# Peptides against a protein of PDB entry 6UG1: the designs that were tried, part 30

Target 1, 304 residues: chain A of PDB entry 6UG1
Amino acid sequence: SNEERKRRKYFHMLYLVCLMVHGFIRNEWINSKRLSRKLSNLVPEKVFELLHPQKDEELPLRSTRKLLDGLKKCMELWQKHWKITKKYDNVGLYMRTWKEIEMSANNKRKFKTLKRSDFLRAVSKGHGDPDISVQGFVAMLRACNVNARLIMSCQPPDFTNMKIDTSLNGNNAYKDMVKYPIFWCEVWDKFSKKWITVDPVNLKTIEQVRLHSKLAPKGVACCERNMLRYVIAYDRKYGCRDVTRRYAQWMNSKVRKRRITKDDFGEKWFRKVITALHHRKRTKIDDYEDQYFFQRDESEGIPD
Target 2, 301 residues: chain A of PDB entry 6UG1 as posed
Amino acid sequence: SNEERKRRKYFHMLYLVCLMVHGFIRNEWINSKRLSRKLSNLVPEKVFELLHPQKDEELPLRSTRKLLDGLKKCMELWQKHWKITKKYDNEGLYMRTWKEIEMSANNKRKFKTLKRSDFLRAVSKGHGDPDISVQGFVAMLRACNVNARLIMSCQPPDFTNMKIDTSLNAYKDMVKYPIFWCEVWDKFSKKWITVDPVNLKTIEQVRLHSKLAPKGVACCERNMLRYVIAYDRKYGCRDVTRRYAQWMNSKVRKRRITKDDFGEKWFRKVITALHHRKRTKIDDYEDQYFFRRDESEGIPD

## One batch from the design tools (peptide; aimed at target 1 H22 S104 F111 K112)

Design b2_p16_3_s2 (made by RFdiffusion4, then SolubleMPNN; from b2_p16_3, 11 letters changed)
Fold by OpenDDE base, seed 4:
Structure b2_p16_3_s2 (fold): chain B 304 residues (1-304), chain A 16 residues (1-16)
Amino acid sequence: as target 1 above (304 residues)
Amino acid sequence: MNDLEKKLNELYRKMK
């Protein structure tokens, strides 16, 4: 019905705000001074120097290469620190079906929400789910004075899916779900004026994204619980930015149709949500990023 | 802001 379509759209909006606020809170927790002091000790001086290379005036690419090598070594150090990767409870922050949401609303399950103290202990011990591990990695880079962002791929229920039963069948559903991450890192390269993508936990990859990322879900089974729609960046200064354009090859033709921002009302609403979570002034880094997004929109063109 | 974050976090806990 038209009413069910409106209900699903509204519930999607509400769920999206809750996910974005979760990302904001986790971004605040990883700014813990106590955690920072502990995690800085994991990074040797030689690796710290690679994270902060001098500008090569002849070839800025040499400085970028040092930063990339430093980030690779940080990823290796993080793997040594992280002792136990727990499975997600149920589907974690991956996308739920409409049926799963309706069933969950009826179940008064006492959700054991992870407290800030428990999170900081988990990161400090190297014990937790993949999301906690990525968040801890961002904290380690921030402890080394790296301009690292926490990235969250927000997975609200698909309001464009009007099927009554959206049950996902299959024994491999967990493996397909976790094939691509929900959380990752971005690092500002001051030499190239670009964000570097870092997945320290899932794919264990470092990318300089141009047109597409390896972190973008591919294949039907993987996209059932992980649809690239809302990739939100949280920086060390409590900035909040939509960076979906970086990771979406087909933003205009495919991704926009699955977002609340497909219409003017949804666009204005979503901008208000971003603005409410954005707690810093604009910087030249934001100008370079917006210029890159503009060029990506022009190069994609208008969908036929 | 802290109250809205708390309310939204409570709402998020109810939606999980």
Scores: peptide ipSAE 0.027, ipTM 0.680, DockQ to the pose 0.117
OpenDDE base, seeds 1, 2, 3, 5: peptide ipSAE 0.027, 0.022, 0.020, 0.021; ipTM 0.683, 0.659, 0.624, 0.653; seed 1 fails the geometry check

Design b2_p16_3_s3 (made by RFdiffusion4, then SolubleMPNN; from b2_p16_3, 10 letters changed)
Fold by OpenDDE base, seed 5:
Structure b2_p16_3_s3 (fold): chain B 304 residues (1-304), chain A 16 residues (1-16)
Amino acid sequence: as target 1 above (304 residues)
Amino acid sequence: INELIKKLNEEYRKMK
């Protein structure tokens, strides 16, 4: 019905705000001075020097290569720190079906909310789910004065799915779900004027994304609970930016159709949400990023 | 956030 379409759109919008606020709160928690002092001690001086290379005036690419090597070593150090990777409780922050949403509304199950103190203890001990691990990795890089962003792929329920029953059938549902991350890191390369993508936990990869990322979900089974639609970046200065364009090869042709921003109302609403979560002034880094997104939009073209 | 939720609810009511 038209009413059910309106209802699903509303629940999608509400759920998206809750997810984006969750990312904002986690980004604040990883700025903890106590955690920063503890995590900086995990990074040897030689690795710190690689994270802060001198500018090579002849070949800036040499400085980028040092930064990439420093980030690789930080990923290895993080694997040594992290002792216990817990499975997600149910589906974690992956996408729920409409049936699961309805069942959860009827079940007054007390979800145990992770407190700030519990999060800081989990990161500090190296015990937690993959999301806590990624968030802790971003905290470690920030403790080393690296301009690292927390990236969150927000998974609100699919308002474009109008099926009554959206139950997922499959024994491998968890394996397919966790194949791609929900949280990762980006690091600013001041030499190339680009963001470097780092997944320290799931795929254990470092990318300089041009047209596509390895972090973008591929295949039907993986996309059931992880649809790339809202990739949100949270920086150390409480900036909030939509970076979906970086990771979406087919933003205009495919991704936009599954976003609230497909219409003018949804675009204006989503801009208000981003603006409310963006607590810093614009910088030259934002100008370089917007120029890159513009070039990517022109190169994709408008779908006929 | 509460104001955003209130505005969302108000906009949703206007769409009904």
Scores: peptide ipSAE 0.037, ipTM 0.688, DockQ to the pose 0.083
OpenDDE base, seeds 1, 2, 3, 4: peptide ipSAE 0.034, 0.033, 0.036, 0.035; ipTM 0.695, 0.684, 0.675, 0.694

Design b2_p16_3_s4 (made by RFdiffusion4, then SolubleMPNN; from b2_p16_3, 11 letters changed)
Fold by OpenDDE base, seed 4:
Structure b2_p16_3_s4 (fold): chain B 304 residues (1-304), chain A 16 residues (1-16)
Amino acid sequence: as target 1 above (304 residues)
Amino acid sequence: INDLILELNELYRKMK
């Protein structure tokens, strides 16, 4: 019905706000001074120097290469720190079906909400799910004065899916779900004026994304619980930005159709949500990023 | 954030 379509659109919007607020809160927690002091001790001086290379005036690419090597070594150090990767409880922050949402409303499951103290302890011990591990990695980079963003791929239920039964059948559903991350890192390269993508936990990869990312879900089974629609960046200064354009090859032709921002009302509403979570002034980094997004929109063109 | 939740609640009331 038209009513069910409206209900699903509303529930998607509410769920999206809750996810974006969750990302904001986790971004505050990883700014903990106590955690920062502990995690800085994991990074030896030689690796710190690679994270902060001098500008090579002749070849800025040499400075970028040092930063990339420093980030690679930080990933290796992080793997040594991390002792236990827990499985997600159920589906974690991956996308739920409409049926799962309806069934969960009836189940008074005691939400064991992870408290800030428990999160800080988990990161400090190296014990937790992959999302806690990524968040801790961002905290370690921030402890080394790196301009690292927490990235969250928000997975609200698909309001464009009007099927009544959306049950996902299959024994491999968990493996397909966790094939691609929900959380990752971006690091500002001051030399190239670009964001570097870092997945320290799942794919264990570093990318300078131009057109395609390895972090973008591919294949039907992987996309069932991980649809790239709302990739939100949280910086160390409590900035909040939509960075979906970086990771979406087909933003205009495919991704936009699955977003609340497909219409003017949804676009205006989503801008209000971003603005409410954005607690810093605009910077030259935002100008370079917006210019990159503009060039990517022009290069994709208008969908036929 | 509170204002956005209020706007969402109002939107939901108008959608019923």
Scores: peptide ipSAE 0.030, ipTM 0.699, DockQ to the pose 0.090
OpenDDE base, seeds 1, 2, 3, 5: peptide ipSAE 0.030, 0.027, 0.026, 0.029; ipTM 0.703, 0.681, 0.691, 0.700

Design b2_p16_4 (made by RFdiffusion4)
Pose (drawn by RFdiffusion4):
Structure b2_p16_4 (pose): chain A 301 residues (1-169, 173-304), chain P 16 residues (1-16)
Amino acid sequence: as target 2 above (301 residues)
Amino acid sequence: TLEEELESVLKHLESH
């Protein structure tokens, strides 16, 4: 019914707002001073110097390389620090079906509250699922004074799914691509470097294609790329989906609430509500990348 | 119904 269609659109907006806010608060917890100081001693002087390379006037590229080596070394040592990697209970934060949600609302059960202290204890011990692990990795980079963003692929239920049944054909298929990952600023190449230290264990300087964007019909059942939100050290919130969307204006726009005007205005209201800092020059360099990327997409196939 | 779904969402996010 057209009524259920409208409810799905609203609940989608509601769930999305909650997810994005969770990203905002979790980013706050990541900045915890007490935790940052402990995680900093995990980084040797050698690697620390690689994370803060000297300006190389003749060839800025060498500085970028040193940072990449540093980022690689950090990924490695984080693989060692993280002793216990749990499985997501049930579906984690991957996209759920309308049927699944209706049924979760029906069954109230008992839910262990988490709070901030328990999160900190888990990151310091090294116990958690991949989301906690990557979030902790970002906290470590921040304790070393690197401009690290937390990236979150918000996966609200699909408001474009009109079906009354909504059934699907696997765990391994869900976890092929991450919900959380990291970006780090390169002041020499003036670009954001994408880092996934937990799932794909890769570092990529995304230009026109990214390894992180999910592919294949089976894998996209639980992970439909729509809202890639970046949170930074100074409490910025930017929609960074353009970096990770091969067909943004075609394939992805149909799946976002921003396809109509009311949707874009509303979405902007939330981003602004979550962006608690003023514009820096880095924001301009990023907008320039997005503009060029937006103009290079062209006609679809 | 919607309130029950919202409560379920809040509880689910807190568990994370």

Design b2_p16_4_s1 (made by RFdiffusion4, then SolubleMPNN; from b2_p16_4, 9 letters changed)
Fold by OpenDDE base, seed 3:
Structure b2_p16_4_s1 (fold): chain B 304 residues (1-304), chain A 16 residues (1-16)
Amino acid sequence: as target 1 above (304 residues)
Amino acid sequence: KLEDMLKYLLDYLESL
């Protein structure tokens, strides 16, 4: 019905705000001075020097290569620190079906709230789910004075899916769900003036995204619980930015149709949500990023 | 229906 379409749209909007606020809160928690002091001790001086290379005036690419080597070594150090990767409780922050939401609304589920103190302890011990691990990795890089962002792929229920029953088939569902991350890291490369993408936990990869990312979900089974629609970046200064354009190959043709921003009302609303979560002034880094997004929109073109 | 979904969402938010 038209009413059910409206209900799903509004519930998607509310769910999206909740996920974006969660990302903001986790980004605040990883700025903990106590955690920073502990995590900086995981990084040897030689690795710190690679994270902060001198500018090579002859070939700036040499400085970028040193930074990439430093980030690779930080991923290896992080794997040694992280002792226990817990499975997600149910589906974690992956996308729920409409049926799962309706069935869960009827059940008084005691959700186990992770307090800030428990999070900081989990990161410090190296015990937690993959999301806590990625968030801790961002905290370690920030402790080394690296300009690292927490990235969150927000997974609200699909308001464009009008099917009543979306029963997801059983045995491989968890494996397909966790094949691609929900959280990852971006690091500012001051030499190339680009963001470097880092997945320290799931795919264990570092990339400089040009047209497509390895972190973008591929295949029907993986996209059932992980649809690339809202990739939000949280920086160390409480900046909040939509970076979906980086990871979406087909932003205009495919991704936009699945976003609340497909219409002017949704675009204005979503801009208000981003503005409410963005607590810093604009910088030259934002100018370079917006220029990159503009070039990506021009290169994609309008879908025929 | 919408109220139950809102309650689920609030309970979920408290878990985050």
Scores: peptide ipSAE 0.099, ipTM 0.779, DockQ to the pose 0.698
OpenDDE base, seeds 1, 2, 4, 5: peptide ipSAE 0.046, 0.032, 0.033, 0.032; ipTM 0.758, 0.731, 0.734, 0.729; seed 1 fails the geometry check

Design b2_p16_4_s2 (made by RFdiffusion4, then SolubleMPNN; from b2_p16_4, 9 letters changed)
Fold by OpenDDE base, seed 2:
Structure b2_p16_4_s2 (fold): chain B 304 residues (1-304), chain A 16 residues (1-16)
Amino acid sequence: as target 1 above (304 residues)
Amino acid sequence: NLDKMIEYLLKYLESL
C-alpha cells in the first residue's frame, strides 16, 4: 500500500539516524587518551617516520609511497596485536530484511550493551568483532598523529524493497555478508591531497580510489546485507561527512535511487542529520574532497 | 506495529 511505503520510508530514516549516531559514539570512544597511549606503543619509531615522511620536492610521489609503506606496516602490526576475531552476533550492523525487523519487534530479546569501558578493554586486549578491530586500528593511527577517519557504511533496511518475504538462504549467508566490510579507515595524504582507503581487517588492502573501490560490494548475494548507500566519515575532530561518492561508481544512475536523498525532502532532511553530527569548522581538506566529488559527478554524467 | 518497531530500534540502540 501507499501507507506501507510511507511507514518503511520513515522507519528507514529513523534507523539511518540511529546508525549514524552509533558511528559518532564509536568515533568518540576511539579518541580515548588512555587507549591512545597504549596503542602508540605498538608502532616503532621507524614505522612512525614512514607515517610522517618529509615532502620530497623533486618527486612528491616518493612521500606518498613512504606513507603507504607505513600504513602497510601498521596493518601488519595490527594483525599481531589482534588475538581474537569474534563472529558477529546474528548479522551485526549488516542490513536486516523487513521480515527480520517485524519478527524481532515481536520478540522481547534482551540486547547485550557494549559499554565504553568494555570497548576500550576489548581494543586494548585485541579481542572483538571485525568492527571493534577496525575502530581500534583507527585509534592506533590517531595515536600516531595520523589524520585517520572512521568510515561506516550504514545499512538501514531498503525502503525501496516493498516485498515482505526476502527469505535469505541460510548456510552461505554469513560468508557472503562478511565478504565486504561495514567499517574501514581513510587516511589523509597531504602530498597528493587525497584520502587513502585502508581496510585493515577484512580485505587487508590499501587503495587510492579513483573511479571504483575494492570495498564496494559486488554480486547479488553480497549486496543482500551490504548495499552501498550511506558511507559516512567520522574524523578525529568530530567531523561528519557523506563520502558515498568516493565508493560509488554509479552514484547518479544506481545509488541515489536507493537513498533517502532521491527527492528534495530527503536531501534536505539528510543534510540536517549530517549538520547535527558535524562538530567542527570547514577546512582545506574538505575543499579538496568536495572538488574531487564534483569531478566524479561530472565524469559520471547524468544518467540518460 | 510501527511503535513496536521503534521500541525494538530503541532497545537495539541501547545495546550499541
Scores: peptide ipSAE 0.036, ipTM 0.736, DockQ to the pose 0.716
OpenDDE base, seeds 1, 3, 4, 5: peptide ipSAE 0.030, 0.031, 0.030, 0.032; ipTM 0.722, 0.721, 0.719, 0.731

Design b2_p16_4_s3 (made by RFdiffusion4, then SolubleMPNN; from b2_p16_4, 9 letters changed)
Fold by OpenDDE base, seed 1:
Structure b2_p16_4_s3 (fold): chain B 304 residues (1-304), chain A 16 residues (1-16)
Amino acid sequence: as target 1 above (304 residues)
Amino acid sequence: NLEKMLEYLKLYLESL
């Protein structure tokens, strides 16, 4: 019905705000001065120097290569620190079906929230789920004075799915779900004027995204619980930015149709949510990023 | 308060 379509749209909007605020709160927690002091001790001086290379005036690419090597070594150090990777309870922050949401609404479950103290202890011990691990890695880079931001792929239920039964039949559902991350890191390269993508936990990859990312979900089974629609970046200064354009190959042709921003009402609403979560002034880094997004939109063109 | 609603909503999402 038209009523069920409206209900799913509004529930998607509510759920999206929840996820975006979860990301904001986790980004605040990883700015903990107590955690920063502990995590800085994991990074030797030689690795710190690679994270902060001098500008090579002859070939700026040499400075970028040092930064990339420093980030690789930080990823290796993080793997040594992290002792226990817990599985997600149920589906974690991956996308739920409408059936799962309706069934959960009927169940008066006592929900256990991870407190800030428990999170800080988990990161400090190296014991937790993959999301806590990625968030801790961002905290370690920030402890080394790296301009690292937390990236979250927000997975609200698909309001464009009007099926009554949305049950997922797959025996490998968990493996397919966790094949691609929900959280990752970006690091600002001051030499190339670009964000470097770092997945320290799942794919264990560092990339300089041009047209496509390895972190973008591919294949039907992986996309059932991980649809790339809302990739939100949280920086150390409480900036909040939509960076979906970086990771979406087909933003205009495919991704936009699955976003609340497909219409003017949704666009205006989503801009208000981003603005409410963006607690810093604009910088030249935002200008370089917006120029990159503009060039990516022009290069994709208008879908036929 | 937006923060409390957001905390409640985070609570709800982490617990789903």
Scores: peptide ipSAE 0.031, ipTM 0.712, DockQ to the pose 0.220
OpenDDE base, seeds 2, 3, 4, 5: peptide ipSAE 0.026, 0.021, 0.026, 0.026; ipTM 0.685, 0.651, 0.692, 0.688

Design b2_p16_4_s4 (made by RFdiffusion4, then SolubleMPNN; from b2_p16_4, 9 letters changed)
Fold by OpenDDE base, seed 3:
Structure b2_p16_4_s4 (fold): chain B 304 residues (1-304), chain A 16 residues (1-16)
Amino acid sequence: as target 1 above (304 residues)
Amino acid sequence: KFEDMLEYLLKYLSSL
């Protein structure tokens, strides 16, 4: 019905705000001074120097290569620190079906709230789910004065899916779900004027995204619980930015149709949500990023 | 109902 379509749209909007606020809160928690002091001790001086290379005036690419090598070594150090990777409780922050939401609404489930103190302890011990691990990695880079962002792929239920039953049955459902991350890192390269993508936990990869990312879900089974629609970046100064354009090959042709921003009302609403979560002034880094997004929109063109 | 889904969402948020 038209009523059910409206209900799913509004529930998607509320769920999206909730996920974006969660990302904001986790981004605040990883700015903990106590955690920063502890995590900086994981990074040897030689690795710190690679994270902060001098500008090579002859070949700026040499400085970028040092930064990339420093980030690789930080991923290796992080793997040594992280002792226990817990499975997600149920589906974690991956996308739920409408049926799962309706069935769960009727259940008096006790949800276990993760307090700030428990999070800081989990990161400090290296014990937690993959999301806590990625968030801790961002905290370690920030402790080393690296301009690292927390990235969150927000997975609200698909308001464009009008099917009543979307039962996801299969022995591989969890493996397909966790094949691609929900959280990752971006690091500012001051030499190339670009964001470097870092997945320290799931794919264990570093990318300089041009047209395609390895972090973008591929295949029907992986997209059932991880649909790339809202990739939100949280920086160390409480900036909040939509960076979906970086990871979406087909933003205009495919991704936009699955977003609340497909119409002017949704675009204006979503801009208000971003503005409410953006607590810093604009910088030259934002100008370079917006220029990159503009070039990506021009290069995609209008879908035929 | 929509209200039940909202209550579920609020409970879910409290767990995050």
Scores: peptide ipSAE 0.062, ipTM 0.759, DockQ to the pose 0.717
OpenDDE base, seeds 1, 2, 4, 5: peptide ipSAE 0.032, 0.036, 0.196, 0.025; ipTM 0.724, 0.740, 0.830, 0.675; seeds 1, 4 fail the geometry check

Design b2_p16_5 (made by RFdiffusion4)
Pose (drawn by RFdiffusion4):
Structure b2_p16_5 (pose): chain A 301 residues (1-169, 173-304), chain P 16 residues (1-16)
Amino acid sequence: as target 2 above (301 residues)
Amino acid sequence: VEELFSFLDEEYNKLL
């Protein structure tokens, strides 16, 4: 019914707001001073110097390379620090079906509250699922004074799914791509470097294609790329989906609430509500990348 | 995560 359609659109908006706010608060917890100081001693002087390379006037590229080596070394040592990698209970934060949600609302059960202290304890011990692991990785980079963003792929239920049944054909297929990952600024190449230290264990300077965007019909059942939100040290919140969307104006727009005007205005209201800093020159360099990327997409196939 | 899901289930029931 048209009524159920409208409810799905609203609940999608609601769930999305909650997810994005969770990203906002979790990013705050990541900045914890007490935790940052402990995680900093995990980084040797050699790697620390690689994370803060000197300006190389003749060839800025060498500085970028040193940072990449540093990022690689950090990924490695984080693989060692993280001793216990849990499985997501049930579905984690991956996209759920309308049937699954209706049924979760029905069954209330008992839920262990988490809070901030328990998160900090888990990151310091090295116990957690991949989301906690990558989030802790970002906290470590920040303790070393690197401009690290937390990236979250918000996976609200699909408001474009009109079906009354909503059934699907695997765990391994869900976890192929991450919900959380990291970006680090390169002041020499003036670009954001994408880092996934937990799932794909890769570092990529995304230009026109990214390894992180999910592919194949089976894998996209639980992970439909729509809202890639970046949170930074100074409490910025930016929609960074353009970096990770091969067909943004075609494929992805149909799946976002921003396809109509009311949707874009509303979404902007939330981003602004979550962006608690003023514009820097880096924001401009990023907008320039997005503009060029937006104009290079062209006609679809 | 569990707290977020529990909150959203309550909001879903209100919506119904």

Design b2_p16_5_s1 (made by RFdiffusion4, then SolubleMPNN; from b2_p16_5, 10 letters changed)
Fold by OpenDDE base, seed 3:
Structure b2_p16_5_s1 (fold): chain B 304 residues (1-304), chain A 16 residues (1-16)
Amino acid sequence: as target 1 above (304 residues)
Amino acid sequence: MDELEKKMAELYRKLK
């Protein structure tokens, strides 16, 4: 019905706001001074120097290569720190079906919200789910004065799915779900004027995204619980930016149709949400990023 | 009140 379509759209909007606020809170928690002091001790001086290379005036690419090597070593150090990777409780922050949402509304299951103290302890011990691990990695890089962002792929229920039963059946459902991350890191490269993508936990990869990302879900089974629609970046100064354009090959042709921003009302609303979560002034880094997004929109073209 | 609820209430006030 038209009513059910409206209900799913509004529920998607509410759920998206909750996810984006969750990302904001986790980004605040990883700025803990106590955690920063502890995590900085995981990074040897030689690795710190690689993270902060001098500008090579002859070949700026040499400086980028040092930074990339420093980030690789930080991923290796992080793997040594992280002792226990817990499975997600149920589906974690992956996409729920409409059926699962309806069934959960009836179950007053006290979701044990992880307290700040428990989060900081989990990161400090290296014990937690993959999301906590990624968030801790971002905290370690920030402790080393690296301009690292927390990235969240927000997975609200698909308001474009009008099927009544959306049950997901399959023995590999969890493996397919966790094949691609929900959280990752971006690091600012001051030499190339670009963001470097870092997945320290899931794919264990560093990427300089041009047209395609390895972190973009591929295949029907993986996309059932992980649809690339809302990739939100949270920086150390409480900036909040939509960076979906970086990871979406087909933003205009495919991704936009699955977003609330497909219409003017949704675009204006989503801009208000971003603005409400953005707590810093604009910088030259934002100018370079917006220029990159513009070039990506031009290169995609208008879908035929 | 969970920090989430406080931030949701703050966000709701800013979205009006």
Scores: peptide ipSAE 0.028, ipTM 0.703, DockQ to the pose 0.087
OpenDDE base, seeds 1, 2, 4, 5: peptide ipSAE 0.028, 0.027, 0.027, 0.024; ipTM 0.705, 0.697, 0.700, 0.676; seed 5 fails the geometry check

Design b2_p16_5_s2 (made by RFdiffusion4, then SolubleMPNN; from b2_p16_5, 10 letters changed)
Fold by OpenDDE base, seed 3:
Structure b2_p16_5_s2 (fold): chain B 304 residues (1-304), chain A 16 residues (1-16)
Amino acid sequence: as target 1 above (304 residues)
Amino acid sequence: MEDLEKELAELYRKMK
């Protein structure tokens, strides 16, 4: 019905803001001074120097290569720190079906909301789910004065799916779900004027995204619980930015149709949400990023 | 989640 379509759109909007506020809160928690002091001790001086290379005036690419090597070594150090990777409780922050939402509304399941103290302890011990691990990795890089962002792929229920039953059956459902991350890191490269993508936990990869990302979900089974629609970046100064354009190959042709921003009302609403979560002034880094997004929109073209 | 839903319902009211 038209009513069910309106209900699903509204619930998608509500759920999206929930997820974006969750990302904001986790980004605040990883700025903990106590955690920063503890995590900085995991990074040897030689690795710190690689994270902060001098500008090579002859070949700026040499400085980028040092930074990439420093980030690789930080991923290796993080793997040594992280002792226990817990499975997600149920589906974690992956996409729920409409059926699962309707069934959960009836069950007052006490979602044990992880307290700030428990999060800081989990990161400090190296014991937690993959999301806590990625968030802790971002905290370690920030402790080393690296301009690292927390990235969140927000997974609200698909308001474009009008099927009544959306049950996901299969023995591999969890493996397919966790094949691609929900949280990752971006690091600012001051030499190339670009963001470097870092997945320290899931794919264990460093990427300089041009047209395609390895972190973008591929295949029907993986996309059932992980649809690339809302990739939100949270920086150390409480900036909040939509960076979906970086990871979406087909933003205009495919991704936009699955977003609330497909219409002017949804675009204005989503801009208000971003503005409410963006607590810093614009910088030259934002100018370089917006220029990159513009070039990506021009290169995609208008879908035929 | 309930407190977040309340904050969100309030945020949504403030965004209208």
Scores: peptide ipSAE 0.026, ipTM 0.682, DockQ to the pose 0.115
OpenDDE base, seeds 1, 2, 4, 5: peptide ipSAE 0.024, 0.022, 0.028, 0.022; ipTM 0.666, 0.670, 0.695, 0.657; seed 4 fails the geometry check

